Peptides against a protein of PDB entry 2KNC. Designs and how they scored, part 60

Target 1, 74 residues: chain A of PDB entry 2KNC
Amino acid sequence: KGPDILVVLLSVMGAILLIGLAALLIWKLLITIHDRKEFAKFEEERARAKWDTANNPLYKEATSTFTNITYRGT

## One batch from the design tools (peptide; made by RFdiffusion4, then SolubleMPNN)

Design b2_p23_6_s4 (from b2_p23_6, 19 letters changed)
Fold by OpenDDE base, seed 2:
Structure b2_p23_6_s4 (fold): chain B 74 residues (1-74), chain A 23 residues (1-23)
Amino acid sequence: as target 1 above (74 residues)
Amino acid sequence: SLLLQLLKELLEKLLKELEELLR
């Protein structure tokens, strides 16, 4: 009994669609993993830079806090 | 690459299923 040509065609089409979908999912997954690793590295470098600044006795913050002594908080 | 290996495996599975259906 030869295969039903419609079943064969639909199975091939379905398989192509599944392969395409799988490729897109893998692509998205790889990008997501890459971006997460890069972001984690960036946050680590930022944390190190902040730590190095805090330990430098010559560092003075560029921002100054001014207290308004005339504000009576009514 | 891992991606190419996975694609190859998927294609091989597809071909095997087609051969089984056509047999």
Scores: peptide ipSAE 0.051, ipTM 0.649, DockQ to the pose 0.054
Fold by OpenDDE base, seed 3:
Structure b2_p23_6_s4 (fold): chain B 74 residues (1-74), chain A 23 residues (1-23)
Amino acid sequence: as target 1 above (74 residues)
Amino acid sequence: SLLLQLLKELLEKLLKELEELLR
């Protein structure tokens, strides 16, 4: 029995749409995984930079606290 | 890996259905 041309066309169109949707989902998933890995790496590098700064004996904080012992609050 | 396996299974099912329709 020859295939119904309409059934074949609709099935092919449906298959293409499903493949396209699947490809988009895979693409989005890959990007999301990539971005999370890159972000995790960035946070790790930032954490290392903080540790390196803490271990740097030349690090001087920009802010110093001074106590004015002569200040008598009225 | 699991998602790729599921996708592969879906694609194989679609191909099989298409082959059955064209047969």
Scores: peptide ipSAE 0.051, ipTM 0.644, DockQ to the pose 0.056
Fold by OpenDDE base, seed 1:
Structure b2_p23_6_s4 (fold): chain B 74 residues (1-74), chain A 23 residues (1-23)
Amino acid sequence: as target 1 above (74 residues)
Amino acid sequence: SLLLQLLKELLEKLLKELEELLR
């Protein structure tokens, strides 16, 4: 009633493949989390830069609104 | 002994492939 040598070999190989796959998934997950954190930080810095520009008294808006005084909305 | 050697060689090959994929 000893274990089949082929079954043992296949089970060990399968376990190693699963460990390798798990390690790759963990690695990819860690990189993805890292990249998302870095991207979120970049977007926060960009949002701050936009806010600082809006509050900068030296900033001039690119758009000007002119009121046509001759337009009588009929 | 021979079976354990073959198993060890397979393990080493799989670890090497994993290292190449993680590098």
Scores: peptide ipSAE 0.038, ipTM 0.607, DockQ to the pose 0.031
Fold by OpenDDE base, seed 4:
Structure b2_p23_6_s4 (fold): chain B 74 residues (1-74), chain A 23 residues (1-23)
Amino acid sequence: as target 1 above (74 residues)
Amino acid sequence: SLLLQLLKELLEKLLKELEELLR
């Protein structure tokens, strides 16, 4: 009294495909979450490094701004 | 280990359902 062998085979094939697709989606999701967390951490560390540099009394700015008082803009 | 146990449990459930359908 089993179901048609073809129906069983198609259902098993469908299940395997769905499991494979689900595994790929989970994998991609995990990578995407990981990459976003790592990027957010990198941007936070970069922001902290900028703050630490600004508060570091040993930091000398490489760029000096000079006001050219002789430039008349004609 | 937990993921492998969950996967094993899922496979065992699928096999049990398949055996029940084929019975």
Scores: peptide ipSAE 0.039, ipTM 0.615, DockQ to the pose 0.054

Design b2_p23_7_s1 (from b2_p23_7, 22 letters changed)
Fold by OpenDDE base, seed 1:
Structure b2_p23_7_s1 (fold): chain B 74 residues (1-74), chain A 23 residues (1-23)
Amino acid sequence: as target 1 above (74 residues)
Amino acid sequence: LEEELLELLEELLLLLSLLLLLL
Protein backbone atom coordinates (compact mmCIF):
# COMPACT_ATOMS: atom_id res chain seq x y z
CA LYS B 1 0.00 0.00 0.00
CA GLY B 2 1.60 3.30 -1.08
CA PRO B 3 1.70 6.12 1.48
CA ASP B 4 -1.79 7.48 2.13
CA ILE B 5 -2.12 10.57 -0.12
CA LEU B 6 -3.86 12.45 2.72
CA VAL B 7 -0.98 11.69 5.13
CA VAL B 8 1.55 12.89 2.50
CA LEU B 9 -0.39 16.13 1.85
CA LEU B 10 -0.82 16.87 5.59
CA SER B 11 2.87 16.09 6.24
CA VAL B 12 3.98 18.47 3.43
CA MET B 13 1.63 21.22 4.68
CA GLY B 14 2.86 20.71 8.26
CA ALA B 15 6.53 20.76 7.15
CA ILE B 16 6.00 24.02 5.20
CA LEU B 17 4.29 25.69 8.19
CA LEU B 18 7.10 24.53 10.52
CA ILE B 19 9.76 25.90 8.09
CA GLY B 20 7.92 29.26 7.95
CA LEU B 21 7.66 29.41 11.76
CA ALA B 22 11.34 28.41 12.14
CA ALA B 23 12.38 31.15 9.66
CA LEU B 24 10.42 33.78 11.68
CA LEU B 25 11.97 32.58 14.97
CA ILE B 26 15.51 32.62 13.49
CA TRP B 27 14.89 36.09 12.04
CA LYS B 28 13.54 37.45 15.35
CA LEU B 29 16.55 35.93 17.14
CA LEU B 30 19.00 37.55 14.67
CA ILE B 31 17.34 40.97 15.08
CA THR B 32 17.36 40.61 18.90
CA ILE B 33 21.09 39.72 18.86
CA HIS B 34 21.83 42.59 16.43
CA ASP B 35 19.90 45.13 18.55
CA ARG B 36 21.71 43.99 21.74
CA LYS B 37 25.12 44.36 20.02
CA GLU B 38 24.20 47.77 18.62
CA PHE B 39 22.89 48.91 22.03
CA ALA B 40 26.10 47.73 23.72
CA LYS B 41 28.16 49.63 21.09
CA PHE B 42 26.08 52.81 21.58
CA GLU B 43 26.47 52.61 25.39
CA GLU B 44 30.26 52.17 24.94
CA GLU B 45 30.41 55.16 22.51
CA ARG B 46 28.33 57.22 24.98
CA ALA B 47 30.66 56.25 27.82
CA ARG B 48 33.71 57.24 25.66
CA ALA B 49 32.04 60.56 24.74
CA LYS B 50 31.63 61.35 28.48
CA TRP B 51 35.31 60.52 29.14
CA ASP B 52 36.42 62.60 26.13
CA THR B 53 34.26 65.53 27.34
CA ALA B 54 35.81 65.30 30.82
CA ASN B 55 39.34 65.26 29.30
CA ASN B 56 38.61 67.63 26.39
CA PRO B 57 41.49 70.19 26.49
CA LEU B 58 39.05 72.66 24.85
CA TYR B 59 36.75 72.43 27.91
CA LYS B 60 38.00 75.12 30.27
CA GLU B 61 35.97 75.45 33.43
CA ALA B 62 34.25 78.85 33.38
CA THR B 63 35.56 79.45 36.92
CA SER B 64 39.15 80.68 37.15
CA THR B 65 40.56 81.18 40.64
CA PHE B 66 42.84 84.22 40.69
CA THR B 67 44.99 84.64 43.79
CA ASN B 68 45.58 88.36 44.26
CA ILE B 69 49.28 88.43 45.31
CA THR B 70 48.84 92.12 46.30
CA TYR B 71 46.20 91.26 48.95
CA ARG B 72 48.01 91.18 52.28
CA GLY B 73 45.24 89.77 54.41
CA THR B 74 45.69 90.97 57.97
CA LEU A 1 17.78 46.47 5.12
CA GLU A 2 16.26 44.61 8.13
CA GLU A 3 12.78 46.07 7.43
CA GLU A 4 13.04 45.23 3.70
CA LEU A 5 14.03 41.64 4.52
CA LEU A 6 11.10 41.38 6.98
CA GLU A 7 8.75 42.65 4.25
CA LEU A 8 10.18 40.10 1.79
CA LEU A 9 9.74 37.35 4.41
CA GLU A 10 6.11 38.44 5.01
CA GLU A 11 5.44 38.39 1.24
CA LEU A 12 7.01 34.90 1.02
CA LEU A 13 4.85 33.70 3.95
CA LEU A 14 1.71 35.16 2.30
CA LEU A 15 2.58 33.42 -0.99
CA LEU A 16 3.21 30.18 0.92
CA SER A 17 -0.10 30.49 2.82
CA LEU A 18 -1.92 31.05 -0.50
CA LEU A 19 -0.19 27.97 -1.97
CA LEU A 20 -1.32 25.94 1.08
CA LEU A 21 -4.91 27.17 0.56
CA LEU A 22 -4.80 25.91 -3.07
CA LEU A 23 -3.64 22.38 -2.04
Scores: peptide ipSAE 0.050, ipTM 0.648, DockQ to the pose 0.020
Fold by OpenDDE base, seed 4:
Structure b2_p23_7_s1 (fold): chain B 74 residues (1-74), chain A 23 residues (1-23)
Amino acid sequence: as target 1 above (74 residues)
Amino acid sequence: LEEELLELLEELLLLLSLLLLLL
């Protein structure tokens, strides 16, 4: 007995739906991994820029902490 | 890559639509 035509049609429909769903999941996964890698690189570059700024001899901190030895708080 | 996956998705949707018209 050859395969039932209805079973063949339903199996092909199910296969196309599963492949389409798998393609969407792979797409979503790849984008999510890409975005996470790009964000991680951006945060690494930002962290490096902060370290370079801290070690930059031209960077004068706008805030100088002066310990006022004469300030007797009331 | 993203464009190729979108094109693949469009092809799968077209194949699904044609298959639904044959039922």
Scores: peptide ipSAE 0.064, ipTM 0.674, DockQ to the pose 0.023
Fold by OpenDDE base, seed 3:
Structure b2_p23_7_s1 (fold): chain B 74 residues (1-74), chain A 23 residues (1-23)
Amino acid sequence: as target 1 above (74 residues)
Amino acid sequence: LEEELLELLEELLLLLSLLLLLL
Protein backbone atom coordinates (compact mmCIF):
# COMPACT_ATOMS: atom_id res chain seq x y z
CA LYS B 1 0.00 0.00 0.00
CA GLY B 2 1.59 3.31 -1.08
CA PRO B 3 1.87 6.05 1.57
CA ASP B 4 -1.58 7.41 2.44
CA ILE B 5 -1.75 10.70 0.49
CA LEU B 6 -3.73 12.26 3.37
CA VAL B 7 -1.02 11.32 5.92
CA VAL B 8 1.69 12.82 3.65
CA LEU B 9 -0.33 16.03 3.15
CA LEU B 10 -1.06 16.49 6.89
CA SER B 11 2.58 15.75 7.81
CA VAL B 12 3.90 18.35 5.31
CA MET B 13 1.42 20.94 6.67
CA GLY B 14 2.49 20.11 10.24
CA ALA B 15 6.20 20.42 9.32
CA ILE B 16 5.65 23.88 7.74
CA LEU B 17 3.78 25.09 10.87
CA LEU B 18 6.51 23.73 13.19
CA ILE B 19 9.30 25.40 11.13
CA GLY B 20 7.37 28.71 11.27
CA LEU B 21 6.94 28.46 15.06
CA ALA B 22 10.63 27.50 15.51
CA ALA B 23 11.72 30.57 13.50
CA LEU B 24 9.51 32.84 15.69
CA LEU B 25 10.92 31.28 18.90
CA ILE B 26 14.54 31.74 17.68
CA TRP B 27 13.79 35.37 16.75
CA LYS B 28 12.17 36.06 20.16
CA LEU B 29 15.09 34.34 21.96
CA LEU B 30 17.71 36.44 20.13
CA ILE B 31 15.97 39.76 20.91
CA THR B 32 15.37 38.75 24.58
CA ILE B 33 19.06 37.85 25.06
CA HIS B 34 20.09 41.11 23.35
CA ASP B 35 17.74 43.25 25.49
CA ARG B 36 18.86 41.59 28.77
CA LYS B 37 22.56 42.15 27.92
CA GLU B 38 21.89 45.79 27.03
CA PHE B 39 19.82 46.31 30.22
CA ALA B 40 22.54 44.73 32.41
CA LYS B 41 25.15 47.05 30.80
CA PHE B 42 22.87 50.07 31.31
CA GLU B 43 22.36 49.26 35.04
CA GLU B 44 26.16 48.84 35.48
CA GLU B 45 26.80 52.24 33.81
CA ARG B 46 24.06 53.81 36.01
CA ALA B 47 25.65 52.34 39.16
CA ARG B 48 29.07 53.79 38.12
CA ALA B 49 27.54 57.22 37.38
CA LYS B 50 25.91 57.23 40.86
CA TRP B 51 29.25 56.34 42.48
CA ASP B 52 31.10 59.08 40.54
CA THR B 53 28.44 61.65 41.57
CA ALA B 54 28.67 60.63 45.26
CA ASN B 55 32.48 61.08 45.20
CA ASN B 56 32.40 64.40 43.30
CA PRO B 57 33.69 67.10 45.75
CA LEU B 58 31.36 69.63 44.04
CA TYR B 59 28.25 67.49 44.81
CA LYS B 60 26.23 68.49 47.88
CA GLU B 61 23.25 66.42 49.01
CA ALA B 62 19.95 68.30 49.11
CA THR B 63 19.22 66.75 52.55
CA SER B 64 21.28 66.87 55.75
CA THR B 65 20.74 64.98 59.02
CA PHE B 66 21.03 66.89 62.32
CA THR B 67 21.32 65.15 65.70
CA ASN B 68 19.15 66.87 68.31
CA ILE B 69 21.47 67.01 71.37
CA THR B 70 18.48 67.78 73.67
CA TYR B 71 16.56 64.59 72.71
CA ARG B 72 17.14 61.84 75.34
CA GLY B 73 14.71 59.28 73.85
CA THR B 74 12.33 59.45 76.88
CA LEU A 1 12.11 32.94 30.48
CA GLU A 2 15.17 32.16 28.29
CA GLU A 3 15.36 28.59 29.67
CA GLU A 4 11.60 28.08 29.09
CA LEU A 5 11.97 29.40 25.51
CA LEU A 6 14.91 27.03 24.88
CA GLU A 7 12.88 24.11 26.29
CA LEU A 8 9.95 25.01 23.98
CA LEU A 9 12.38 25.20 21.02
CA GLU A 10 13.83 21.77 21.93
CA GLU A 11 10.33 20.23 22.18
CA LEU A 12 9.41 21.77 18.79
CA LEU A 13 12.58 20.32 17.18
CA LEU A 14 11.81 16.89 18.69
CA LEU A 15 8.23 17.01 17.31
CA LEU A 16 9.62 18.03 13.88
CA SER A 17 12.14 15.13 13.94
CA LEU A 18 9.38 12.63 14.84
CA LEU A 19 7.16 14.02 12.05
CA LEU A 20 10.01 13.60 9.51
CA LEU A 21 10.55 10.00 10.73
CA LEU A 22 6.87 9.19 9.98
CA LEU A 23 7.27 10.30 6.28
Scores: peptide ipSAE 0.073, ipTM 0.694, DockQ to the pose 0.024
Fold by OpenDDE base, seed 2:
Structure b2_p23_7_s1 (fold): chain B 74 residues (1-74), chain A 23 residues (1-23)
Amino acid sequence: as target 1 above (74 residues)
Amino acid sequence: LEEELLELLEELLLLLSLLLLLL
């Protein structure tokens, strides 16, 4: 029996679709791993910058607490 | 997500290998 030309054509079409989907999944996986590593690095750098700011003797907190000396609670 | 995507990639590779075996 010669190769069923229809089976060969459908199998080649299926293989091309599967390879295309696999390539898209690999690409998405690589991007997702990259983005997670970059985000983790960004959060580490942000945390470090916050620590450096907290240890700066020139840093004044943006929030100032004012004691209202004239407030006599009834 | 990463594990699910790897599992899906393995499944696609298995399906491709089966398709090549049917040729």
Scores: peptide ipSAE 0.073, ipTM 0.692, DockQ to the pose 0.024

Design b2_p23_7_s2 (from b2_p23_7, 21 letters changed)
Fold by OpenDDE base, seed 2:
Structure b2_p23_7_s2 (fold): chain B 74 residues (1-74), chain A 23 residues (1-23)
Amino acid sequence: as target 1 above (74 residues)
Amino acid sequence: SEELLRELLEQLELLKELEKLAL
């Protein structure tokens, strides 16, 4: 029963650590889910903003594209 | 936070080894 006391103490310590680890994993999971939801909303808002500008006849793109007419594709 | 998680996992592994020695 002497060795059993050490086993009980170590088992209790192990249980406490497992609970702590589980809590950290749950916390990290919740943060990850939260961040993904926030990012998804941000990307949706950005997509809407892009769509709204495309429908505005007064909108001028800030970028200009030039084609190299000397490029022969080979 | 990942470093804290790694440290906790290392402590868990050490305790599991100690438990095996105690049994």
Scores: peptide ipSAE 0.109, ipTM 0.745, DockQ to the pose 0.025
Fold by OpenDDE base, seed 5:
Structure b2_p23_7_s2 (fold): chain B 74 residues (1-74), chain A 23 residues (1-23)
Amino acid sequence: as target 1 above (74 residues)
Amino acid sequence: SEELLRELLEQLELLKELEKLAL
């Protein structure tokens, strides 16, 4: 009965570990998908906000272009 | 969510250690 009982106990423990690992992987996958969807939504909202700002007639860009007439390079 | 994952990982680690002791 010894070796057979040990095989049964180890098989049950292994099955529990595999089920637990599978549940963790599914949970991690769901979180990852959720985070990617939220990030995609955030980037879309950011792109829309930039577009709306660009089309605002009151918007003035914070960056300016200057020409350095003294630059000769190397 | 992260706390639940940590709890489950800790339980799996304990079971894995028990498996190593049984082998």
Scores: peptide ipSAE 0.097, ipTM 0.745, DockQ to the pose 0.022
Fold by OpenDDE base, seed 1:
Structure b2_p23_7_s2 (fold): chain B 74 residues (1-74), chain A 23 residues (1-23)
Amino acid sequence: as target 1 above (74 residues)
Amino acid sequence: SEELLRELLEQLELLKELEKLAL
């Protein structure tokens, strides 16, 4: 029938587009999960490094505070 | 025409599953 071939073509085109979109979404999801895991690992390592620094008596703080005695606040 | 459509949809679903396995 005349409209049946158009329905088949449109359905195939739609299915191909949906498969491609699904593949992209899965790929994006996998990358996002991977990046979140790597970021979480990095933050854990950073937190551990900070903890180790806090317990290390040989650590010298890199920040120095200076007071400007000439400042009058006006 | 309906049988052809059904077969095409089944093949596309199979390809979709195969693509999921390839990811």
Scores: peptide ipSAE 0.044, ipTM 0.625, DockQ to the pose 0.044
Fold by OpenDDE base, seed 4:
Structure b2_p23_7_s2 (fold): chain B 74 residues (1-74), chain A 23 residues (1-23)
Amino acid sequence: as target 1 above (74 residues)
Amino acid sequence: SEELLRELLEQLELLKELEKLAL
């Protein structure tokens, strides 16, 4: 019963450590999932904003692409 | 929340080291 008590104490300590580690992993997983969902939502909102801008007749593009066929680079 | 997670992780690491020394 002497070594059994030591085994029980060590098993309890090990169990506490495993529970703590599991809790940390779950917490990190939840945060990671939350952050990815929030980022995905942010990217969706940006995509929507871009779409809204494209459909806004008042939007004037600040940049225009011109192809100068006469430019020879000299 | 990240600081709390780091602190908890450090505590678990210390406990693991103590467990290894006890075995």
Scores: peptide ipSAE 0.086, ipTM 0.738, DockQ to the pose 0.021

Design b2_p23_7_s3 (from b2_p23_7, 21 letters changed)
Fold by OpenDDE base, seed 4:
Structure b2_p23_7_s3 (fold): chain B 74 residues (1-74), chain A 23 residues (1-23)
Amino acid sequence: as target 1 above (74 residues)
Amino acid sequence: ALLELLELLEELLKLLELLELLS
């Protein structure tokens, strides 16, 4: 009994708080890594879909270029 | 989730206080 028990109590309380904080940090880190991987996968799938559309013979570009054959550059 | 974590922390502290009382 005395200051030794108080030191033990405070040390255990501090350890529990540190474990809780560490668990929250690990959880946030895992979510952040997961979200980055999912976003990277989404961008890759979007890039593939755009590539497939560009190679689709049915795809027509919205921009049409007209060549004026009567233009004589003076 | 955060409330549950707080409740678990309180329970652990109560157990520690009981151990102190028995010591």
Scores: peptide ipSAE 0.055, ipTM 0.683, DockQ to the pose 0.029
Fold by OpenDDE base, seed 5:
Structure b2_p23_7_s3 (fold): chain B 74 residues (1-74), chain A 23 residues (1-23)
Amino acid sequence: as target 1 above (74 residues)
Amino acid sequence: ALLELLELLEELLKLLELLELLS
């Protein structure tokens, strides 16, 4: 029953590889879902901070607009 | 954690390959 032993070994190896691949896919899926939730939260916090800034009458823009008196729009 | 899992998987595969080679 030599072929049976080889078939058993190859089947066990294949099963281990499939379990490993499944574990990696599940892990990647969980990380991707986690990262998307964290990114969405970060963008929401940035949006709120921008709204709070816009409603603050004491807010001074960090950017200054200088009118170039020599610019003729050409 | 992922690297450790991959290393363990590789070790298990090597052991099975050795058993296959010895059989």
Scores: peptide ipSAE 0.058, ipTM 0.682, DockQ to the pose 0.025
Fold by OpenDDE base, seed 3:
Structure b2_p23_7_s3 (fold): chain B 74 residues (1-74), chain A 23 residues (1-23)
Amino acid sequence: as target 1 above (74 residues)
Amino acid sequence: ALLELLELLEELLKLLELLELLS
């Protein structure tokens, strides 16, 4: 019947859109979880590298901090 | 991935046909 066919077509269209949206959300979720795990490993490796550097008696820091005693904020 | 999406679509169509049969 005519009105039932229109309801079926609109429901099928809605279902396709919902499946597509769900697939994109799942994909984004998986990427986000993956990236957070990789970032956590990177921060752990960075922390380890800093520790290894601190324990190396031959390491000399390449950066230095200087305070300008003549600066009065003017 | 695309085949799985098509399978999910077919399942939703079957559910819709069942709802039409019950109405």
Scores: peptide ipSAE 0.053, ipTM 0.660, DockQ to the pose 0.034
Fold by OpenDDE base, seed 2:
Structure b2_p23_7_s3 (fold): chain B 74 residues (1-74), chain A 23 residues (1-23)
Amino acid sequence: as target 1 above (74 residues)
Amino acid sequence: ALLELLELLEELLKLLELLELLS
């Protein structure tokens, strides 16, 4: 059973490598899904904070528009 | 026993390929 033993050993080595790679891919997939959900939540919270600020009657825009009544463009 | 091990390895490979496709 010499050749069969070698085939089994190589198959076990291959299986260990495949399980390791599968575990890494599963881990990466879970992280990617988590990060996308966290980013979506962050953007939603940011959008809500902006909306709440816009509805605050005490909020003053940082940008002020002034009309220069003395400007006579030639 | 050896054929069963090879079949298991083929299934593990298919799962890896599927996961790579989803990643």
Scores: peptide ipSAE 0.046, ipTM 0.633, DockQ to the pose 0.041

Design b2_p23_7_s4 (from b2_p23_7, 22 letters changed)
Fold by OpenDDE base, seed 3:
Structure b2_p23_7_s4 (fold): chain B 74 residues (1-74), chain A 23 residues (1-23)
Amino acid sequence: as target 1 above (74 residues)
Amino acid sequence: SLLLELLELLELKLLQELLELLR
């Protein structure tokens, strides 16, 4: 008995769709891993920049706090 | 690469399924 042509066609279509879906999942996984590694590197660089700033004797904070000792809150 | 090996395994599995359907 020859194979049912409809079953063969549907199986081939299903196979193509499964390959496409698998490729998309792999692609998404690779991007997600890449982005997480890049973000981790970015956070490490920011942490290093903050450390370098903290250890720089020339660093001045952009903001200063002034206490007005004469202010009596009414 | 591990990804190429996984893709090759998937293609081989699909070919086997097609051969079983054509049998």
Scores: peptide ipSAE 0.065, ipTM 0.641, DockQ to the pose 0.030
Fold by OpenDDE base, seed 5:
Structure b2_p23_7_s4 (fold): chain B 74 residues (1-74), chain A 23 residues (1-23)
Amino acid sequence: as target 1 above (74 residues)
Amino acid sequence: SLLLELLELLELKLLQELLELLR
């Protein structure tokens, strides 16, 4: 008996879909790894910039503490 | 590249399955 034409067609179609899905998953994985590495680098550079600023003897904090002498609370 | 090798292996498996279904 020859092969079931429907089984052959469905198997080929399923295989094509799986190949396409695998390619998309690989692409997504590569992008995700790239983005995570870039984000990690950004956070490291930001941490370094903060450290360099903190160690600069000429650095003055942009934030000022003001004591409200009239505040009594409720 | 690893991707080309994986793709070739997948194509070979697909061809083997197709030949098995046609047998």
Scores: peptide ipSAE 0.062, ipTM 0.636, DockQ to the pose 0.031
Fold by OpenDDE base, seed 1:
Structure b2_p23_7_s4 (fold): chain B 74 residues (1-74), chain A 23 residues (1-23)
Amino acid sequence: as target 1 above (74 residues)
Amino acid sequence: SLLLELLELLELKLLQELLELLR
């Protein structure tokens, strides 16, 4: 009994669809991992830049706090 | 676009292999 031509066609179509779907999922996964790594690197570099700024003696703080000596809190 | 084109080429190759098996 040779395989039914319809069964062969449907099985191959199904295999193609599964391979295509698997390839898309792998591709999306790779991109997602890549993007997360790049974002993590960017946040690390930003955190390092903030740390370097905090320890830089040439850094001038953008904000100043003033105490109002006339305020009695009434 | 390239990924879709590669998938289409793969599909065409598999269909050709099937056609050869049925020939």
Scores: peptide ipSAE 0.072, ipTM 0.669, DockQ to the pose 0.026
Fold by OpenDDE base, seed 2:
Structure b2_p23_7_s4 (fold): chain B 74 residues (1-74), chain A 23 residues (1-23)
Amino acid sequence: as target 1 above (74 residues)
Amino acid sequence: SLLLELLELLELKLLQELLELLR
């Protein structure tokens, strides 16, 4: 019994579509991993820059903290 | 665009498989 030509054509088409979809998913995954690594590096560099400024004796914080002396913590 | 190139490659693969089945 020869193969059903329609079944063969649809199976091949389906396989190609699945390969295409898998390639797109892999591509998106690679981009996402790349972006996360770059962002992590950026946050590390920013944290280092903040640490370097904190150790500078000429650095004055732009934020002033006021304590409310009238607050009675009940 | 990379997406168009991927689509073109997919179409070429489809054509190659069809030609192989008709051989």
Scores: peptide ipSAE 0.061, ipTM 0.657, DockQ to the pose 0.026

Design b2_p23_8_s1 (from b2_p23_8, 15 letters changed)
Fold by OpenDDE base, seed 1:
Order: sequence, then structure tokens, then C-alpha cells
Structure b2_p23_8_s1 (fold): chain B 74 residues (1-74), chain A 23 residues (1-23)
Amino acid sequence: as target 1 above (74 residues)
Amino acid sequence: ALLALLLALLLLQLQALLELLEE
């Protein structure tokens, strides 16, 4: 009794589709995890660079406050 | 590399199918 040719063809087609889908899902998952880790590292490095700049004695604040001496707050 | 691996897996599945049809 040879194998049911229809069952064999459907099983091979199903296996190919599952392998292809699994490979695409794994690839997308790996890229998504990589990109999230790289972005988190970039934001941490950017935060550190901002703190190092704030501790620099040559740093000037972008905001200058001017007091108007003629303003009598009544 | 990925396409070569997929082709190798497809060839292996075709070989397993041929062996199963010889029984």
C-alpha cells in the first residue's frame, strides 16, 4: 500500500510553508530585539553626554534671564 | 546563505518524498 500521495503532497507543502513562516518570524523578531537594544543604548549614551555637558564649567545655559530694573511690580 | 539553506532543506524534503514513494 503506497503512501496516500495527497497526504504526502499536503504534508510537504505544509512543512515548506511552516519553515518559511518560522524563518520570517524569527528574522523579524531578531531585528526588532536588536533595534530596541540599540535604540535604548543610544538614548542612554545621549543622556550621559547631556550630563557631562552640564558638568562642564564652560557650559553656558541657552536661557538668559534679564531683570527689568524699571519694572515696578505694583 | 539563507536561500541556499532553504534550497538544501527543499532538496532534502524532496529526497525524503522520493524514498517514501519507493516503499
Scores: peptide ipSAE 0.072, ipTM 0.674, DockQ to the pose 0.055
Fold by OpenDDE base, seed 5:
Structure b2_p23_8_s1 (fold): chain B 74 residues (1-74), chain A 23 residues (1-23)
Amino acid sequence: as target 1 above (74 residues)
Amino acid sequence: ALLALLLALLLLQLQALLELLEE
C-alpha cells in the first residue's frame, strides 16, 4: 500500500513553500546586515570629512554670500 | 553555491518521495 499520493503532493508543496520562505528570510537578513554595515561606514566617513573641514585652516567655503546693497526691504 | 546546494537537496528529496510512491 503506497503512501497516499495526496499526502506526497501536499508534503512536496509544503516543503517547497518552507524552503522558499526560509531562503527569502535568510536573503533579507543578509541584505539588512550588509546595508547596516555599509551605512555605518558611510556615516563614519562623512563625520571624518566634517571634522577635517572644521580643522583645516585652508578650507574656504565654496558658498559666497552676496549682500544685495540695492535690496531695500519693504 | 548555497542556492545550488539547496536546489540539489530539494531535488534529492523529490526523488526519494517519488521512489517511495513507486513502492
Scores: peptide ipSAE 0.071, ipTM 0.670, DockQ to the pose 0.055
Fold by OpenDDE base, seed 4:
Structure b2_p23_8_s1 (fold): chain B 74 residues (1-74), chain A 23 residues (1-23)
Amino acid sequence: as target 1 above (74 residues)
Amino acid sequence: ALLALLLALLLLQLQALLELLEE
């Protein structure tokens, strides 16, 4: 007796839904791994850029020291 | 773990579909 067409249709629908869900989970996993690697790279590049800025002769420190020439230390 | 479970369920569904198509 050939398979019940309703059983075939329901099994195919169930398989398609599981394939779709698996594909979405794989996609989310790939994005999450990509984003974590990209974020780690950007934080490393920002750390390097801070070092390069500290070594940049054009970088002016936010703190200026004023020598008061009139200050006579006791 | 969840992905592995879903893949196992998918394989089970595919096997059940193949068996159903062979009858």
Scores: peptide ipSAE 0.078, ipTM 0.660, DockQ to the pose 0.060
Fold by OpenDDE base, seed 2:
Structure b2_p23_8_s1 (fold): chain B 74 residues (1-74), chain A 23 residues (1-23)
Amino acid sequence: as target 1 above (74 residues)
Amino acid sequence: ALLALLLALLLLQLQALLELLEE
């Protein structure tokens, strides 16, 4: 008794849908991994830029703290 | 390359279904 042609057609359709879904999931996974690596690199570069600015001898802090010995906070 | 691999897997599944039709 050959397989029911309807069972074969439904199995082919199901296989195509599963492959399509798997392809989309793989694509999304690859993009997500790429974006996470790029974001981690960006945060590392940003952290390095902050340290380099702190070590720049030409950097004058915009805020100078003066100890006012005469200021008694009322 | 990935699309070619997916197409190859699809063709392999279609062949397995054709073999199932010959029984």
Scores: peptide ipSAE 0.074, ipTM 0.664, DockQ to the pose 0.053

Design b2_p23_8_s2 (from b2_p23_8, 18 letters changed)
Fold by OpenDDE base, seed 1:
Structure b2_p23_8_s2 (fold): chain B 74 residues (1-74), chain A 23 residues (1-23)
Amino acid sequence: as target 1 above (74 residues)
Amino acid sequence: AELLRLLLELLLLLLELLQLLEE
């Protein structure tokens, strides 16, 4: 029995859809891996920048404690 | 990972069905 042309057509359409979906999933996976690597690099660079700031002798703490000697707590 | 695996399994099943239609 020659393959029913309808069955062949539907199977080919199904194959194309599955290949397309697979390609999208692979693409999403590649992007996700790329983004995770880039984010990890960004966090490493941020951690280094924080470390460099902490070791920079020109770093002045933004927080200054001022003791108000005139404060009588009522 | 599971979705990709299921998709691969469906693709393999489709290839098997196509092979059975060629016989």
Scores: peptide ipSAE 0.068, ipTM 0.656, DockQ to the pose 0.054
Fold by OpenDDE base, seed 4:
Structure b2_p23_8_s2 (fold): chain B 74 residues (1-74), chain A 23 residues (1-23)
Amino acid sequence: as target 1 above (74 residues)
Amino acid sequence: AELLRLLLELLLLLLELLQLLEE
């Protein structure tokens, strides 16, 4: 007696669903790893751009430090 | 590690199903 056609069909359907779920989980994992690497790269590029800006003679700091020469700290 | 285990278990179940289909 060949395997019950119903058992074969249900098992194939179950396998397809599990493969589909596994593929979605792998895809989500790959995206999550990619996004973390891209974010780390953007933070590194932002850090580099800040250093380059600090070395740029055209960079005018928005904060002016006024040293009050009249403050006698007693 | 768990995802790899589940994938391996699924592969084993698929092989068992193919064997059952050949009988």
Scores: peptide ipSAE 0.064, ipTM 0.655, DockQ to the pose 0.060
Fold by OpenDDE base, seed 3:
Structure b2_p23_8_s2 (fold): chain B 74 residues (1-74), chain A 23 residues (1-23)
Amino acid sequence: as target 1 above (74 residues)
Amino acid sequence: AELLRLLLELLLLLLELLQLLEE
């Protein structure tokens, strides 16, 4: 008995869908690995910039915190 | 590891399909 034509058609359709899904998963994995490597480089550059700032005796922090001593919270 | 597992499962399913076509 040749294979049931309905079983063959459904299995071929299923295989195509699974191949497509696998390709999307591989694509997502490659992007995720790329993005993690790029983010790691960005954090390294940010850490270096903080180090360079700490070693520069002329650096002044751009942010000043002022405490308003006269503020009585009503 | 999970993606590789899924790829292997897909490959096995394709082999099973080919076997079904030969029967």
Scores: peptide ipSAE 0.068, ipTM 0.656, DockQ to the pose 0.050
Fold by OpenDDE base, seed 5:
Structure b2_p23_8_s2 (fold): chain B 74 residues (1-74), chain A 23 residues (1-23)
Amino acid sequence: as target 1 above (74 residues)
Amino acid sequence: AELLRLLLELLLLLLELLQLLEE
């Protein structure tokens, strides 16, 4: 049977769609792995910074609490 | 999971079309 031109066209379109979808899945997977590693590193660095703060007797909080004696909260 | 299922279904359809082309 000679190749049905319509079947050939549909098969080629299907192949292109599959390749496109596979590429998107690979891309999404790579991004997801990257972002999870970066986020885990960021949380580790934050945890370390908190420990370093706790162990530094010279640490002064950047936030100064000023008690306004005149502020009667109305 | 759904995207993988759809991909597999589309792959099976492509294989079926290729088989039909060889007939």
Scores: peptide ipSAE 0.065, ipTM 0.662, DockQ to the pose 0.052

